# Designs tried in a protein design run: peptides against a protein of PDB entry 2N1D. Part 118

Target 1, 169 residues: chain A of PDB entry 2N1D
Amino acid sequence: EVKVKIPEELKPWLVDDWDLITRQKQLFYLPAKKNVDSILEDYANYKKSRGNTDNKEYAVNEVVAGIKEYFNVMLGTQLLYKFERPQYAEILADHPDAPMSQVYGAPHLLRLFVRIGAMLAYTPLDEKSLALLLNYLHDFLKYLAKNSATLFSASDYEVAPPEYHRKAV

## One batch from the design tools (peptide; made by RFdiffusion4, then SolubleMPNN)

Design b1_p23_6_s4 (from b1_p23_6, 7 letters changed)
Fold by OpenDDE base, seed 5:
Structure b1_p23_6_s4 (fold): chain B 169 residues (1-169), chain A 23 residues (1-23)
Amino acid sequence: as target 1 above (169 residues)
Amino acid sequence: DKKKADELLEALKELLEKLKELL
Protein backbone atom coordinates (compact mmCIF):
# COMPACT_ATOMS: atom_id res chain seq x y z
CA GLU B 1 0.00 0.00 0.00
CA VAL B 2 1.13 3.52 -0.84
CA LYS B 3 1.82 5.51 2.31
CA VAL B 4 -0.10 8.78 2.64
CA LYS B 5 0.79 10.41 5.94
CA ILE B 6 -2.02 12.17 7.76
CA PRO B 7 -0.76 15.10 9.86
CA GLU B 8 -0.79 14.36 13.58
CA GLU B 9 -2.99 17.42 14.15
CA LEU B 10 -5.78 15.86 12.09
CA LYS B 11 -5.72 12.32 13.46
CA PRO B 12 -7.67 13.23 16.62
CA TRP B 13 -10.32 14.85 14.44
CA LEU B 14 -10.83 11.64 12.51
CA VAL B 15 -11.60 9.95 15.80
CA ASP B 16 -13.96 12.74 16.89
CA ASP B 17 -15.70 12.66 13.52
CA TRP B 18 -16.21 8.92 13.84
CA ASP B 19 -17.49 9.31 17.39
CA LEU B 20 -19.96 12.07 16.53
CA ILE B 21 -21.50 10.02 13.74
CA THR B 22 -21.36 6.42 14.91
CA ARG B 23 -21.63 6.70 18.70
CA GLN B 24 -23.42 9.99 19.30
CA LYS B 25 -25.68 9.50 16.26
CA GLN B 26 -25.11 12.98 14.93
CA LEU B 27 -24.95 14.16 11.33
CA PHE B 28 -22.78 16.74 9.66
CA TYR B 29 -24.97 19.69 8.69
CA LEU B 30 -25.69 19.60 4.95
CA PRO B 31 -25.29 21.41 2.71
CA ALA B 32 -21.99 22.38 4.29
CA LYS B 33 -21.53 26.03 5.19
CA LYS B 34 -18.04 25.65 3.74
CA ASN B 35 -18.09 22.97 1.07
CA VAL B 36 -15.22 21.07 -0.54
CA ASP B 37 -15.25 23.37 -3.57
CA SER B 38 -14.65 26.41 -1.40
CA ILE B 39 -11.91 24.69 0.61
CA LEU B 40 -10.07 23.75 -2.58
CA GLU B 41 -10.53 27.24 -3.98
CA ASP B 42 -9.10 28.76 -0.81
CA TYR B 43 -6.13 26.41 -1.05
CA ALA B 44 -5.50 27.36 -4.67
CA ASN B 45 -5.70 31.06 -3.81
CA TYR B 46 -3.38 30.52 -0.87
CA LYS B 47 -0.80 28.92 -3.15
CA LYS B 48 -1.15 31.75 -5.68
CA SER B 49 -0.59 34.35 -2.98
CA ARG B 50 2.77 32.76 -2.18
CA GLY B 51 4.26 34.08 -5.42
CA ASN B 52 4.19 30.90 -7.46
CA THR B 53 5.14 30.86 -11.12
CA ASP B 54 2.58 30.23 -13.82
CA ASN B 55 3.70 26.62 -14.06
CA LYS B 56 3.33 26.08 -10.33
CA GLU B 57 -0.10 27.66 -10.47
CA TYR B 58 -1.03 25.30 -13.26
CA ALA B 59 0.08 22.32 -11.22
CA VAL B 60 -1.92 23.46 -8.19
CA ASN B 61 -5.02 23.94 -10.31
CA GLU B 62 -4.71 20.42 -11.65
CA VAL B 63 -4.21 19.00 -8.17
CA VAL B 64 -7.32 20.84 -6.98
CA ALA B 65 -9.29 19.56 -9.95
CA GLY B 66 -8.05 16.05 -9.31
CA ILE B 67 -8.90 16.07 -5.62
CA LYS B 68 -12.35 17.45 -6.41
CA GLU B 69 -13.08 14.78 -8.97
CA TYR B 70 -11.61 12.06 -6.78
CA PHE B 71 -13.85 13.20 -3.92
CA ASN B 72 -16.94 13.26 -6.13
CA VAL B 73 -16.23 9.73 -7.32
CA MET B 74 -15.45 8.29 -3.90
CA LEU B 75 -17.87 10.03 -1.52
CA GLY B 76 -20.95 7.89 -1.96
CA THR B 77 -19.28 4.51 -2.04
CA GLN B 78 -16.17 4.84 0.12
CA LEU B 79 -16.30 7.79 2.50
CA LEU B 80 -19.59 7.44 4.38
CA TYR B 81 -20.27 5.65 7.62
CA LYS B 82 -23.30 3.39 7.66
CA PHE B 83 -25.29 5.88 9.74
CA GLU B 84 -24.80 8.59 7.08
CA ARG B 85 -26.27 6.64 4.17
CA PRO B 86 -29.89 7.80 4.59
CA GLN B 87 -28.67 11.39 4.66
CA TYR B 88 -26.74 10.80 1.46
CA ALA B 89 -29.85 9.39 -0.20
CA GLU B 90 -31.79 12.51 0.77
CA ILE B 91 -29.02 14.71 -0.62
CA LEU B 92 -29.11 12.86 -3.94
CA ALA B 93 -32.87 13.36 -4.12
CA ASP B 94 -32.70 17.06 -3.21
CA HIS B 95 -29.61 17.85 -5.30
CA PRO B 96 -29.61 15.40 -8.21
CA ASP B 97 -27.42 17.53 -10.47
CA ALA B 98 -24.99 18.86 -7.88
CA PRO B 99 -21.55 17.36 -7.35
CA MET B 100 -20.99 16.21 -3.80
CA SER B 101 -18.06 18.62 -3.52
CA GLN B 102 -20.68 21.38 -3.40
CA VAL B 103 -22.62 19.67 -0.61
CA TYR B 104 -20.11 18.09 1.77
CA GLY B 105 -17.32 19.75 3.71
CA ALA B 106 -13.95 19.33 5.40
CA PRO B 107 -14.61 16.22 7.53
CA HIS B 108 -15.63 14.12 4.54
CA LEU B 109 -12.80 15.56 2.46
CA LEU B 110 -10.31 14.47 5.10
CA ARG B 111 -11.73 10.94 5.04
CA LEU B 112 -10.70 10.78 1.39
CA PHE B 113 -7.04 10.88 2.33
CA VAL B 114 -7.43 7.94 4.68
CA ARG B 115 -8.45 5.81 1.70
CA ILE B 116 -6.33 7.30 -1.07
CA GLY B 117 -3.20 5.29 -0.29
CA ALA B 118 -4.86 1.98 -0.99
CA MET B 119 -6.44 3.32 -4.16
CA LEU B 120 -3.11 4.59 -5.47
CA ALA B 121 -1.74 1.07 -5.16
CA TYR B 122 -4.15 0.01 -7.90
CA THR B 123 -2.84 2.56 -10.41
CA PRO B 124 0.07 1.87 -12.78
CA LEU B 125 1.90 5.05 -11.85
CA ASP B 126 5.65 5.11 -12.21
CA GLU B 127 7.79 6.06 -9.25
CA LYS B 128 8.38 9.62 -10.41
CA SER B 129 4.71 10.37 -11.05
CA LEU B 130 3.68 8.82 -7.77
CA ALA B 131 6.23 10.83 -5.81
CA LEU B 132 5.08 14.05 -7.46
CA LEU B 133 1.44 13.33 -6.70
CA LEU B 134 2.21 12.42 -3.10
CA ASN B 135 4.11 15.66 -2.60
CA TYR B 136 1.10 17.71 -3.61
CA LEU B 137 -1.31 15.61 -1.59
CA HIS B 138 0.84 16.05 1.50
CA ASP B 139 1.07 19.77 0.81
CA PHE B 140 -2.71 19.98 0.77
CA LEU B 141 -2.98 17.97 3.96
CA LYS B 142 -0.55 20.37 5.58
CA TYR B 143 -2.87 23.20 4.54
CA LEU B 144 -5.82 21.44 6.16
CA ALA B 145 -3.83 20.99 9.36
CA LYS B 146 -2.84 24.65 9.38
CA ASN B 147 -6.49 25.69 9.08
CA SER B 148 -7.96 22.89 11.18
CA ALA B 149 -9.41 25.24 13.82
CA THR B 150 -11.74 26.81 11.24
CA LEU B 151 -12.38 23.72 9.13
CA PHE B 152 -13.20 21.12 11.77
CA SER B 153 -15.71 21.73 14.55
CA ALA B 154 -18.19 19.59 16.45
CA SER B 155 -20.64 22.50 16.18
CA ASP B 156 -21.06 21.60 12.51
CA TYR B 157 -22.85 18.44 13.60
CA GLU B 158 -26.39 18.03 14.87
CA VAL B 159 -28.32 15.28 16.59
CA ALA B 160 -30.25 13.19 14.09
CA PRO B 161 -34.02 13.32 14.60
CA PRO B 162 -35.93 10.23 15.76
CA GLU B 163 -37.39 9.63 12.31
CA TYR B 164 -33.87 9.40 10.91
CA HIS B 165 -32.99 6.57 13.27
CA ARG B 166 -35.84 4.56 11.81
CA LYS B 167 -34.33 4.95 8.34
CA ALA B 168 -30.82 4.04 9.45
CA VAL B 169 -29.92 0.37 9.67
CA ASP A 1 8.28 23.04 -14.09
CA LYS A 2 5.86 22.62 -16.95
CA LYS A 3 7.10 19.09 -17.43
CA LYS A 4 6.39 18.29 -13.80
CA ALA A 5 2.92 19.80 -14.08
CA ASP A 6 2.20 17.69 -17.13
CA GLU A 7 3.41 14.58 -15.36
CA LEU A 8 1.20 15.31 -12.37
CA LEU A 9 -1.80 15.89 -14.62
CA GLU A 10 -1.19 12.60 -16.33
CA ALA A 11 -0.86 10.82 -13.01
CA LEU A 12 -4.14 12.31 -11.79
CA LYS A 13 -5.91 11.35 -14.99
CA GLU A 14 -4.67 7.80 -14.71
CA LEU A 15 -5.80 7.62 -11.11
CA LEU A 16 -9.26 8.94 -11.89
CA GLU A 17 -9.73 6.60 -14.81
CA LYS A 18 -8.70 3.65 -12.70
CA LEU A 19 -11.07 4.68 -9.92
CA LYS A 20 -13.96 4.95 -12.35
CA GLU A 21 -13.24 1.48 -13.62
CA LEU A 22 -13.21 0.02 -10.13
CA LEU A 23 -16.57 1.51 -9.17
Scores: peptide ipSAE 0.037, ipTM 0.634, DockQ to the pose 0.665
Fold by OpenDDE base, seed 1:
Structure b1_p23_6_s4 (fold): chain B 169 residues (1-169), chain A 23 residues (1-23)
Amino acid sequence: as target 1 above (169 residues)
Amino acid sequence: DKKKADELLEALKELLEKLKELL
């Protein structure tokens, strides 16, 4: 089994995110004030500012591109709670050509890393390549943890109106 | 060092392409 370790600083947020949506019946405000694209761009720029070699910068860009693509594919089918389905349907109807990485934000991006480990376990990858990928994924997660105060906030959620509840059940 | 860096980058690209195929 391939295990992607979530930083301890972010584990409580995953619980809060789950509670806000499933128990408190709130929705993350969409479109996100800071979307997944911008988060990944900030990370890439952060890595470049650290004085990395050109090859390391290219590697970061590839990792960012991979995370973005993986998020866009997985969000609708794997990362949403049942209560969020009507909201997602509305987004698709209003913005059918927009990638979800331009709509959703940090909380949903973090959910991806809860699932990615299981997916990697079924991927025929050599140990060296897998270790390399895991290092980059953990590095990105560390970046999220470092910036968690600005990326994760309960104030980005709102109580769903009664008419939404009727659609969600 | 440059050769090793290039090899790692190539391995990463291949890995990401394989991952995309599984999606």
Scores: peptide ipSAE 0.037, ipTM 0.614, DockQ to the pose 0.495
Fold by OpenDDE base, seed 2:
Structure b1_p23_6_s4 (fold): chain B 169 residues (1-169), chain A 23 residues (1-23)
Amino acid sequence: as target 1 above (169 residues)
Amino acid sequence: DKKKADELLEALKELLEKLKELL
């Protein structure tokens, strides 16, 4: 199994995220004020500002594109808690053609990295290529940790109304 | 080393394409 290491700074947030949704019956406010597309764009720009060569810039762009696509495929089926399903259905009804990377934000993006390791285990990869990908993924996670104060906040959640609870049962 | 950078980029692209196929 491929292990993607989550920075220690972000592990408590995963617990808080789970608690807010499953125990406190809150929902992340959608559409996100800072969506996944914007987060990935900011990361790419951050890497460019570090004086990378053209080739390194292209590599970052490919990583960003890959993360975005992976998120859009996995969000609806793998990254949501049961309590979030009615909200997701509403989003699909209101925005049937919008990629979820334009709707959801940092907390759901972070959930992707909890699952990505297991999924990579099903893909035949040479050791060198796998190591390279892991380095980029870890680099991105470090970026999330560095900006965690602005990307992860309980204030982005709100208590679900009673009518929502009836749908979630 | 531009050659090394190109090789790494190509390897990354190939890996990401394989990932897309899995999805």
Scores: peptide ipSAE 0.044, ipTM 0.628, DockQ to the pose 0.481
Fold by OpenDDE base, seed 4:
Structure b1_p23_6_s4 (fold): chain B 169 residues (1-169), chain A 23 residues (1-23)
Amino acid sequence: as target 1 above (169 residues)
Amino acid sequence: DKKKADELLEALKELLEKLKELL
């Protein structure tokens, strides 16, 4: 298995996220106040501000594009807890052509990195390519950790209404 | 190093394409 290390600062959040949804029956407020697209854009701008070469800037753009695409593909099938399924269905009905990176936010983006390691194990990537990808993924995760105070908050969740509970059965 | 940067960029593009094939 490909090991994608989640920063220690973010591991407690994954537990809190899980607890908020599955135990407390809360939902992340959608559309997100700060969606995945904006988070990735901020990361790209942050990297560009570090004085990298033009080619390095392009490399960051490719990484961002890759993460975005992977998130959009994986969100509906791999990143949602059972309790979130009705919410997702409603989002699809209301916004059928909108990429989920414009709807969901940091918590769901972080969930991607929990799953991505196992998925990468089945890729035909050679060691060099895999190492390169891992370096960028870890760099992005470090960015999330540094900005965790503004990206992850329980206040972005709310108790699901009674009518939602009926849909979730 | 410009040459190193170019090589890195090409590697990333190739990697991204390979990932897309699996999605």
Scores: peptide ipSAE 0.045, ipTM 0.629, DockQ to the pose 0.417

Design b1_p23_7_s1 (from b1_p23_7, 11 letters changed)
Fold by OpenDDE base, seed 5:
Structure b1_p23_7_s1 (fold): chain B 169 residues (1-169), chain A 23 residues (1-23)
Amino acid sequence: as target 1 above (169 residues)
Amino acid sequence: SELLEKIKELTEKIIKVLEEALA
């Protein structure tokens, strides 16, 4: 397994996220007030403001594009708890052509980094290439940690209505 | 699997671009 290190300050949020959904039977409000696309755009702009060279800026843009694609291909099958499945089905029905990076937000994006390591382990990468990719992924995770107060909040969740519970049997 | 193949393709693309950008 490829080890993707999650910042310690974000690990408690993963527990809270799990608790809100599985124990408290809440759902993340969709569409997200701040979706994955917006978060990634803010990250790119943040890196730009740090005075990076043109090449570094280009690299960041590609990392952003890559993370977005990872998220979009993995969200539906790898990143959802069982209780969230009916909500996802409703989203697909209402927005069949919309990428999930435009619908979901920070909590689900963070879940990607919990799962992506196992997937990368099955891709043939030399040590140097893997280190390069991980460096960028970890840099992004540091950004999430730095902005965790604004990106992760229990107030973004709502108690699922009774009709939803019937679907989530 | 299809998912693993997609991840592989995406990863290879990202690595290639990153290496070129940093060269």
Scores: peptide ipSAE 0.509, ipTM 0.906, DockQ to the pose 0.736
Fold by OpenDDE base, seed 1:
Structure b1_p23_7_s1 (fold): chain B 169 residues (1-169), chain A 23 residues (1-23)
Amino acid sequence: as target 1 above (169 residues)
Amino acid sequence: SELLEKIKELTEKIIKVLEEALA
């Protein structure tokens, strides 16, 4: 198994996210106030401001594009709790052509990194290539941890209405 | 699976670009 290390600062949030949805029956407010596209753009700009060379800046842009694509292909089938399925179905019905990176936000993006390691284990990569990719992914996770106070908040969730509960059974 | 193949494709693309950027 490919191990993607989640920063210790973010692990408590994963627990809170799980609790809010599965136990408290809340839903993340959609569309997100700050979507995945915006978060990735901010990261890219942050890296640019750190004085990277042209090649390193280009590499960051490609990593951002890759993370976005990972998210968009995995969100619907891999990153949602059962309770969130009706909400996702509604989003697809209303916005069938919108990429989910424009709808969902930081909590779901973080879930990607909990799951991506297992997927990478099925991708044949030499040790050097895998280490290179993981370095960039961990760098992004470090950025999320640094900005966790603004990216992750229980106030971005809301209690699901009774009508939703009937659909979720 | 289709998902795994997509992840593989994306990963290979990223790795290629990263290696070229560091060369």
Scores: peptide ipSAE 0.510, ipTM 0.905, DockQ to the pose 0.730
Fold by OpenDDE base, seed 2:
Structure b1_p23_7_s1 (fold): chain B 169 residues (1-169), chain A 23 residues (1-23)
Amino acid sequence: as target 1 above (169 residues)
Amino acid sequence: SELLEKIKELTEKIIKVLEEALA
């Protein structure tokens, strides 16, 4: 098993996110006010401001690109709760040409890191390569934790309308 | 699965770049 360690500061948010959707029957407001693309861009700029070398900057950019692609391929089938499925279908209809990283935000991005470890376990990687990747993923997660006050808020969710409840379990 | 294959390809690409960046 590949363990992607979620910062302790963010674990309570994962519970809150789950509760908002599954128990309180709320939906994250879409399109996100701050989407995954923007979050990743901010991270890249943050790393750049830390005085990284050209090689380090290049590496960060590739990690950002990779995380974006991970998110886009996994969101629809791996990162959504059952209650969110009708919303996702509506998003696909309303934004047919937009990657989901331009629609969804921080909560769903965080869910990626809960699931990605299991996927990586099926990818043949040597120990050193895996450690290297995990170091960058953990660095990004630290960034999310550092900015959690602005990235994660229950106010970004809204109660689903009655007609939505009829479409969702 | 198709998803696993995509993840694999993405991961291998990232790792390659990261290793090159450290060199």
Scores: peptide ipSAE 0.513, ipTM 0.906, DockQ to the pose 0.735
Fold by OpenDDE base, seed 4:
Structure b1_p23_7_s1 (fold): chain B 169 residues (1-169), chain A 23 residues (1-23)
Amino acid sequence: as target 1 above (169 residues)
Amino acid sequence: SELLEKIKELTEKIIKVLEEALA
């Protein structure tokens, strides 16, 4: 099994995210005020500002692009709780061609890293290649943890209206 | 599955680029 280690600082947030949606019947406000695209851009700029070599900068850009694509292909089928399905359907209807990385934000991006490990287990990679990828993914997760106070907030959620509850059965 | 194949393709692409960047 490929294990993507979630920083300890972010684990409580995963619980809060789950609770807000499944127990409190809230929804993350969409479109996100700070979407996945912007978070990834900020990360790339952060890495650049630390004086990376040209090769390292290039690698970061490719990792960012990769994470974005992972998110866009997995969001709809792998990263949503049941209660969020009607919201997703509405987003698709209103914005059929928009990448979900432009709609969703940090909480859903974090969920990607909870799920991606299982997918990677089916990808034939040697130990060295896998370790290399994991190092970059973990580096990004460390960035999320470092900026968790600004990226993750319960105030980004709102109580779903009664009409939503009727279709979220 | 289609999803798994997409993930495989993306991963292979990323790994290739990362290896080249570190070379």
Scores: peptide ipSAE 0.510, ipTM 0.906, DockQ to the pose 0.706

Design b1_p23_7_s2 (from b1_p23_7, 13 letters changed)
Fold by OpenDDE base, seed 3:
Structure b1_p23_7_s2 (fold): chain B 169 residues (1-169), chain A 23 residues (1-23)
Amino acid sequence: as target 1 above (169 residues)
Amino acid sequence: SEMLEKIRELTEKIIKVLEKALK
């Protein structure tokens, strides 16, 4: 098993996220006010502003691109709670060609890091390569934690309307 | 799994760049 360490500051949010959706039957407002693309862009710019070399900049860009693609690949099948499935279906119907990184936001992005470790466990990586990747992923997570006050808020959720409940599984 | 294969491919690509950045 590949362990992706979630910063302690963000762990309570994962619980809140789960509670908001599963217990309180709320939905994250979509499209996100600040989508995954923008979060990753902000991170990249943040890293660049710290005076990285070209190689380091390329590395950050690659990580950003990778996280984005991870998210887009996994969102629909791996990152959603059952209650969110109808919402996702509506998004796909309305925006079939839009990458989900342009629709969803920080909470779902954080869920990626809860799930990605299991996927990486099935990737034939040597220990050094895995550690290297994890270091960058953890660095990004640290960034999320640093900006958690602006990225994660229960106010970004809303009670699902009765119509939604009728179509929800 | 198709998804797993995609993840593997993406990961390999990332790692190559990251390793280069260390040099």
Scores: peptide ipSAE 0.596, ipTM 0.928, DockQ to the pose 0.724
Fold by OpenDDE base, seed 5:
Structure b1_p23_7_s2 (fold): chain B 169 residues (1-169), chain A 23 residues (1-23)
Amino acid sequence: as target 1 above (169 residues)
Amino acid sequence: SEMLEKIRELTEKIIKVLEKALK
């Protein structure tokens, strides 16, 4: 498996996220107040403000586009806990034409990086190419860690109503 | 799977762009 290193600062959040959903039976409030699209846009703008070259800016934009597409492809089947599936179904019904990157937020985006490595292992890349991609992904993760105080909060979750529990079997 | 194929295609596209950016 391709190893995508999650910053140590974010690992506790993954545990909290899991606990909020699976043990406390809470749901992340959707649509997200700050969705994946917005987070990626902020990252791109952050990199731009650092005085990068045109080529580097171009590369960052492509990575952002790639992460967005990774997320949209994987969210429904790879990134949700069982308890979240009814919520996802409701989102699809209410927003059938909206990409999930416009609905979900930072916690689910972080989950992507826990899973993406296994997918990348099936892509035939030489070591140099893989390292190149991973460097960009790790740079983004570092950005998430740096901004974790504003991106990850238990207050973004709410207790699921009783009627939801009946659907989440 | 279709998903895996999409991921592969996306990754190849990204890599191609990243490599060009280094040149």
Scores: peptide ipSAE 0.593, ipTM 0.927, DockQ to the pose 0.681
Fold by OpenDDE base, seed 1:
Structure b1_p23_7_s2 (fold): chain B 169 residues (1-169), chain A 23 residues (1-23)
Amino acid sequence: as target 1 above (169 residues)
Amino acid sequence: SEMLEKIRELTEKIIKVLEKALK
């Protein structure tokens, strides 16, 4: 197994996210006020402002693009709780051509990093390559942790209406 | 699975770029 370490300050949010949806039967408001695309763009700009070399900037842009694609590939089948399935179906029906990185936000993006390690375990990477990738992924996670106060909030969720409960199990 | 294959392809692409960045 490939271990992607989640910053300790973000672990409580994962629990809250799970509780809001699974226990409290709430849904993250979609489309997100700040979607995955914008979060990744902010990260890239943040790294650029830190005075990185051209090589590092090039690498960051590739990692950003990669995280976006990881998310878009995995969201529908790997990152949703059962209660969120009807909402996802509605999104697909209303916006069939929109990438999910333009619809979903920080909480679902964070879920990606909980799951991506298992996927990477099936990718034949040498130790050095894996460490290199993980360093960049961890750097992004550190950025999420640093900005957690603005990225993660229970106020971005709302109680699902009764008609939704009839669709969800 | 198809998803796993996509993840593998994406990862391979990223790694190639990251390795170039190290020079």
Scores: peptide ipSAE 0.587, ipTM 0.925, DockQ to the pose 0.708
Fold by OpenDDE base, seed 4:
Structure b1_p23_7_s2 (fold): chain B 169 residues (1-169), chain A 23 residues (1-23)
Amino acid sequence: as target 1 above (169 residues)
Amino acid sequence: SEMLEKIRELTEKIIKVLEKALK
């Protein structure tokens, strides 16, 4: 498996996220107040403001686009806990043509990086290429860590209503 | 799987761009 290192600052959040959903039976409020698209856009603008070369800026834009597509491909089948499945089904019914990067937010985006390594392991990349990609992914994760106070909050979750529990069997 | 193939394709595209950025 390809090892994607999650910043230590964010590991506790993954536990909290899991606890909120699985143990406390809460749901992340959807559509997200700050969706994945917005987070990625902020990151791109942040990198641009740092005065990178044209090539590096171009690379960041492609990485952003790639992360977005990774997320949209993997969200429904790889990133959801069982308890979240009815919510996802409702989102699909209400927004059939909307990419999930416009619906979900930071917590689910972070889950992507827990799972993406296993997927990358099946991509025939040489060590240099893999390291190069990982460097950019890790750079984005560092950005999430730096902005964790504004991106991750238990207040973005709420107790699922009784009718939801009935269909979350 | 279809998902895995999509991931592979996306990754290949990204890598090509990243390699150019090193030049």
Scores: peptide ipSAE 0.593, ipTM 0.928, DockQ to the pose 0.712

Design b1_p23_7_s3 (from b1_p23_7, 12 letters changed)
Fold by OpenDDE base, seed 5:
Structure b1_p23_7_s3 (fold): chain B 169 residues (1-169), chain A 23 residues (1-23)
Amino acid sequence: as target 1 above (169 residues)
Amino acid sequence: DELLKKIEEISKKIIEVLEKALK
């Protein structure tokens, strides 16, 4: 498997996220107050503001675009807990033309990096190419860890109403 | 697998740009 290392600072959040949804029957408030698009834009601006002359800066926008695409293609089928599926269906009905990166936020974006490694392992990409890609994915994860206090909060979740429980199998 | 094909396509695009930027 392609190893995507999740920063230690973010691992406890993955557990809390899981607990809020699956055990406490809460839902992340949607549309997100700070959506994936906004987080990625902030990251891009952060990298550009560093004033680094490294050629790696030239690729930030493409990395951001790629992460956005990863998220949008994987969210619905790979990143949701069972309890969240009725909410997702409602989002699709209410926002049929909007990419999910404009609806969901940091917790679901973080879940992407838990899953993307396994997906990449099944691609025919060579080791050197994968290493290069992973370096940038890890750089983004480092950014998430650095800003975790503002990006991840249990207050962004709410108790699902009784009628929702009837929809959730 | 359609999803895997998409992941591959996205990845190749990123890598192409990254490699070009590092040259």
Scores: peptide ipSAE 0.718, ipTM 0.955, DockQ to the pose 0.659
Fold by OpenDDE base, seed 4:
Structure b1_p23_7_s3 (fold): chain B 169 residues (1-169), chain A 23 residues (1-23)
Amino acid sequence: as target 1 above (169 residues)
Amino acid sequence: DELLKKIEEISKKIIEVLEKALK
């Protein structure tokens, strides 16, 4: 098993996110006020401001690009709760060519890290390589935790309208 | 699995760069 350790500070949010969607029948505001692309950009800039070497800075950029790609390939099939599927369908219909990293935000990005470990476990990547990758993924997660107060809020959700409930059945 | 293949490819690209950065 490839263990992606979610910071303890963020685990309660995963529960709240799940509850908001599945129990309270709310939806995250789309397009996100702060989308995944912007979060990743902020992280990259944060790392660059820390005085990294050129190679290390380059590495951060590639990690950011990789996380974006992970998110975009996994969002539709791996990261959505059943209740969110009609919303996703509407997004695809309205913006068929838009990367989901430009539409969705922090909560869905965090869900990626709940799922990515299991996916990586089924890749032929060796343990040393995976450990190296995980170190950087964990570093990003730490960044999310440090900025959780500004990235995660229940106010970014609202109760789905009646017409949406009809679509969800 | 197509998704797994994509995940692998993305990961390999990242790892390659990370390994170079450690040198």
Scores: peptide ipSAE 0.718, ipTM 0.955, DockQ to the pose 0.736
Fold by OpenDDE base, seed 2:
Structure b1_p23_7_s3 (fold): chain B 169 residues (1-169), chain A 23 residues (1-23)
Amino acid sequence: as target 1 above (169 residues)
Amino acid sequence: DELLKKIEEISKKIIEVLEKALK
């Protein structure tokens, strides 16, 4: 099994995110004010500002690109709660040519790391390679934890209107 | 599974670059 360790600082947010949507019937405001692309860009710039070598900078860029790809292929089928499905359908209709990394934000990005481990466990990747990958994924998660106060907020959610409830049931 | 194949491909691409960067 491939275990992606979520920082303790972020675990309470995962619970809040789940509660806001599944119990309180709220939706994350879309398109996100701070989308996944922007978050990843900020991370890359943060790493580059730390005086990395050219090789390390190149590695960071590739990790960022990879996380973006993971997100875009997994969002629709793996990262949404049932209550969010109608919203996703509306997003696809309104933004047919936009990658979901330009629409969704930090909460959904964090959900990726809850799910990606199980997916990686079913790949034929060797343990050494996976360990190397996980090291960089964990580094990104540390960045999210460090910036959690600005990236995660219940104020980014809103109560779904009655007409949404009708089509979500 | 198509999704798993995509995940694998993305991962291999990242790993290849990471390994080169560590040399």
Scores: peptide ipSAE 0.718, ipTM 0.955, DockQ to the pose 0.745
Fold by OpenDDE base, seed 1:
Structure b1_p23_7_s3 (fold): chain B 169 residues (1-169), chain A 23 residues (1-23)
Amino acid sequence: as target 1 above (169 residues)
Amino acid sequence: DELLKKIEEISKKIIEVLEKALK
């Protein structure tokens, strides 16, 4: 098993996110005020500002690029609740060529890390390689936890209109 | 499946760079 440990500080947010969407019938406002690309860029800059070597900087850049790719390939089919499907369809129709990392924000990015472990478990990657990858993924998660007050807010959600509710359920 | 293959490819690319960074 490949377990991606979510920081304890972020676990309550995952519950709140789920509740806002599935029970309160709210939607995360799209396009995000702070999208996944921006969050990843801030992380990379944060790591670089701490005086890392060139090799470590290249590593951070690759991890950022990889997380972005993970997100973009998984968002549509793996990270959305049923209630969010019409919203996603609308985004695709309006912006068919835009990567979802430019549309969605922190809550959906966090959902990636709930799912990525199971996917990695089915890859033929060796344990040492996976451990190395996980170390950097966990480092990013620590960054999200550290900045959770600015990245995660219920005010970024809005009650879906009745018309949306009818087509979503 | 196709998604899993993409995940593998992305992961391998990351790991390759990470391993070089450990030198």
Scores: peptide ipSAE 0.713, ipTM 0.953, DockQ to the pose 0.738

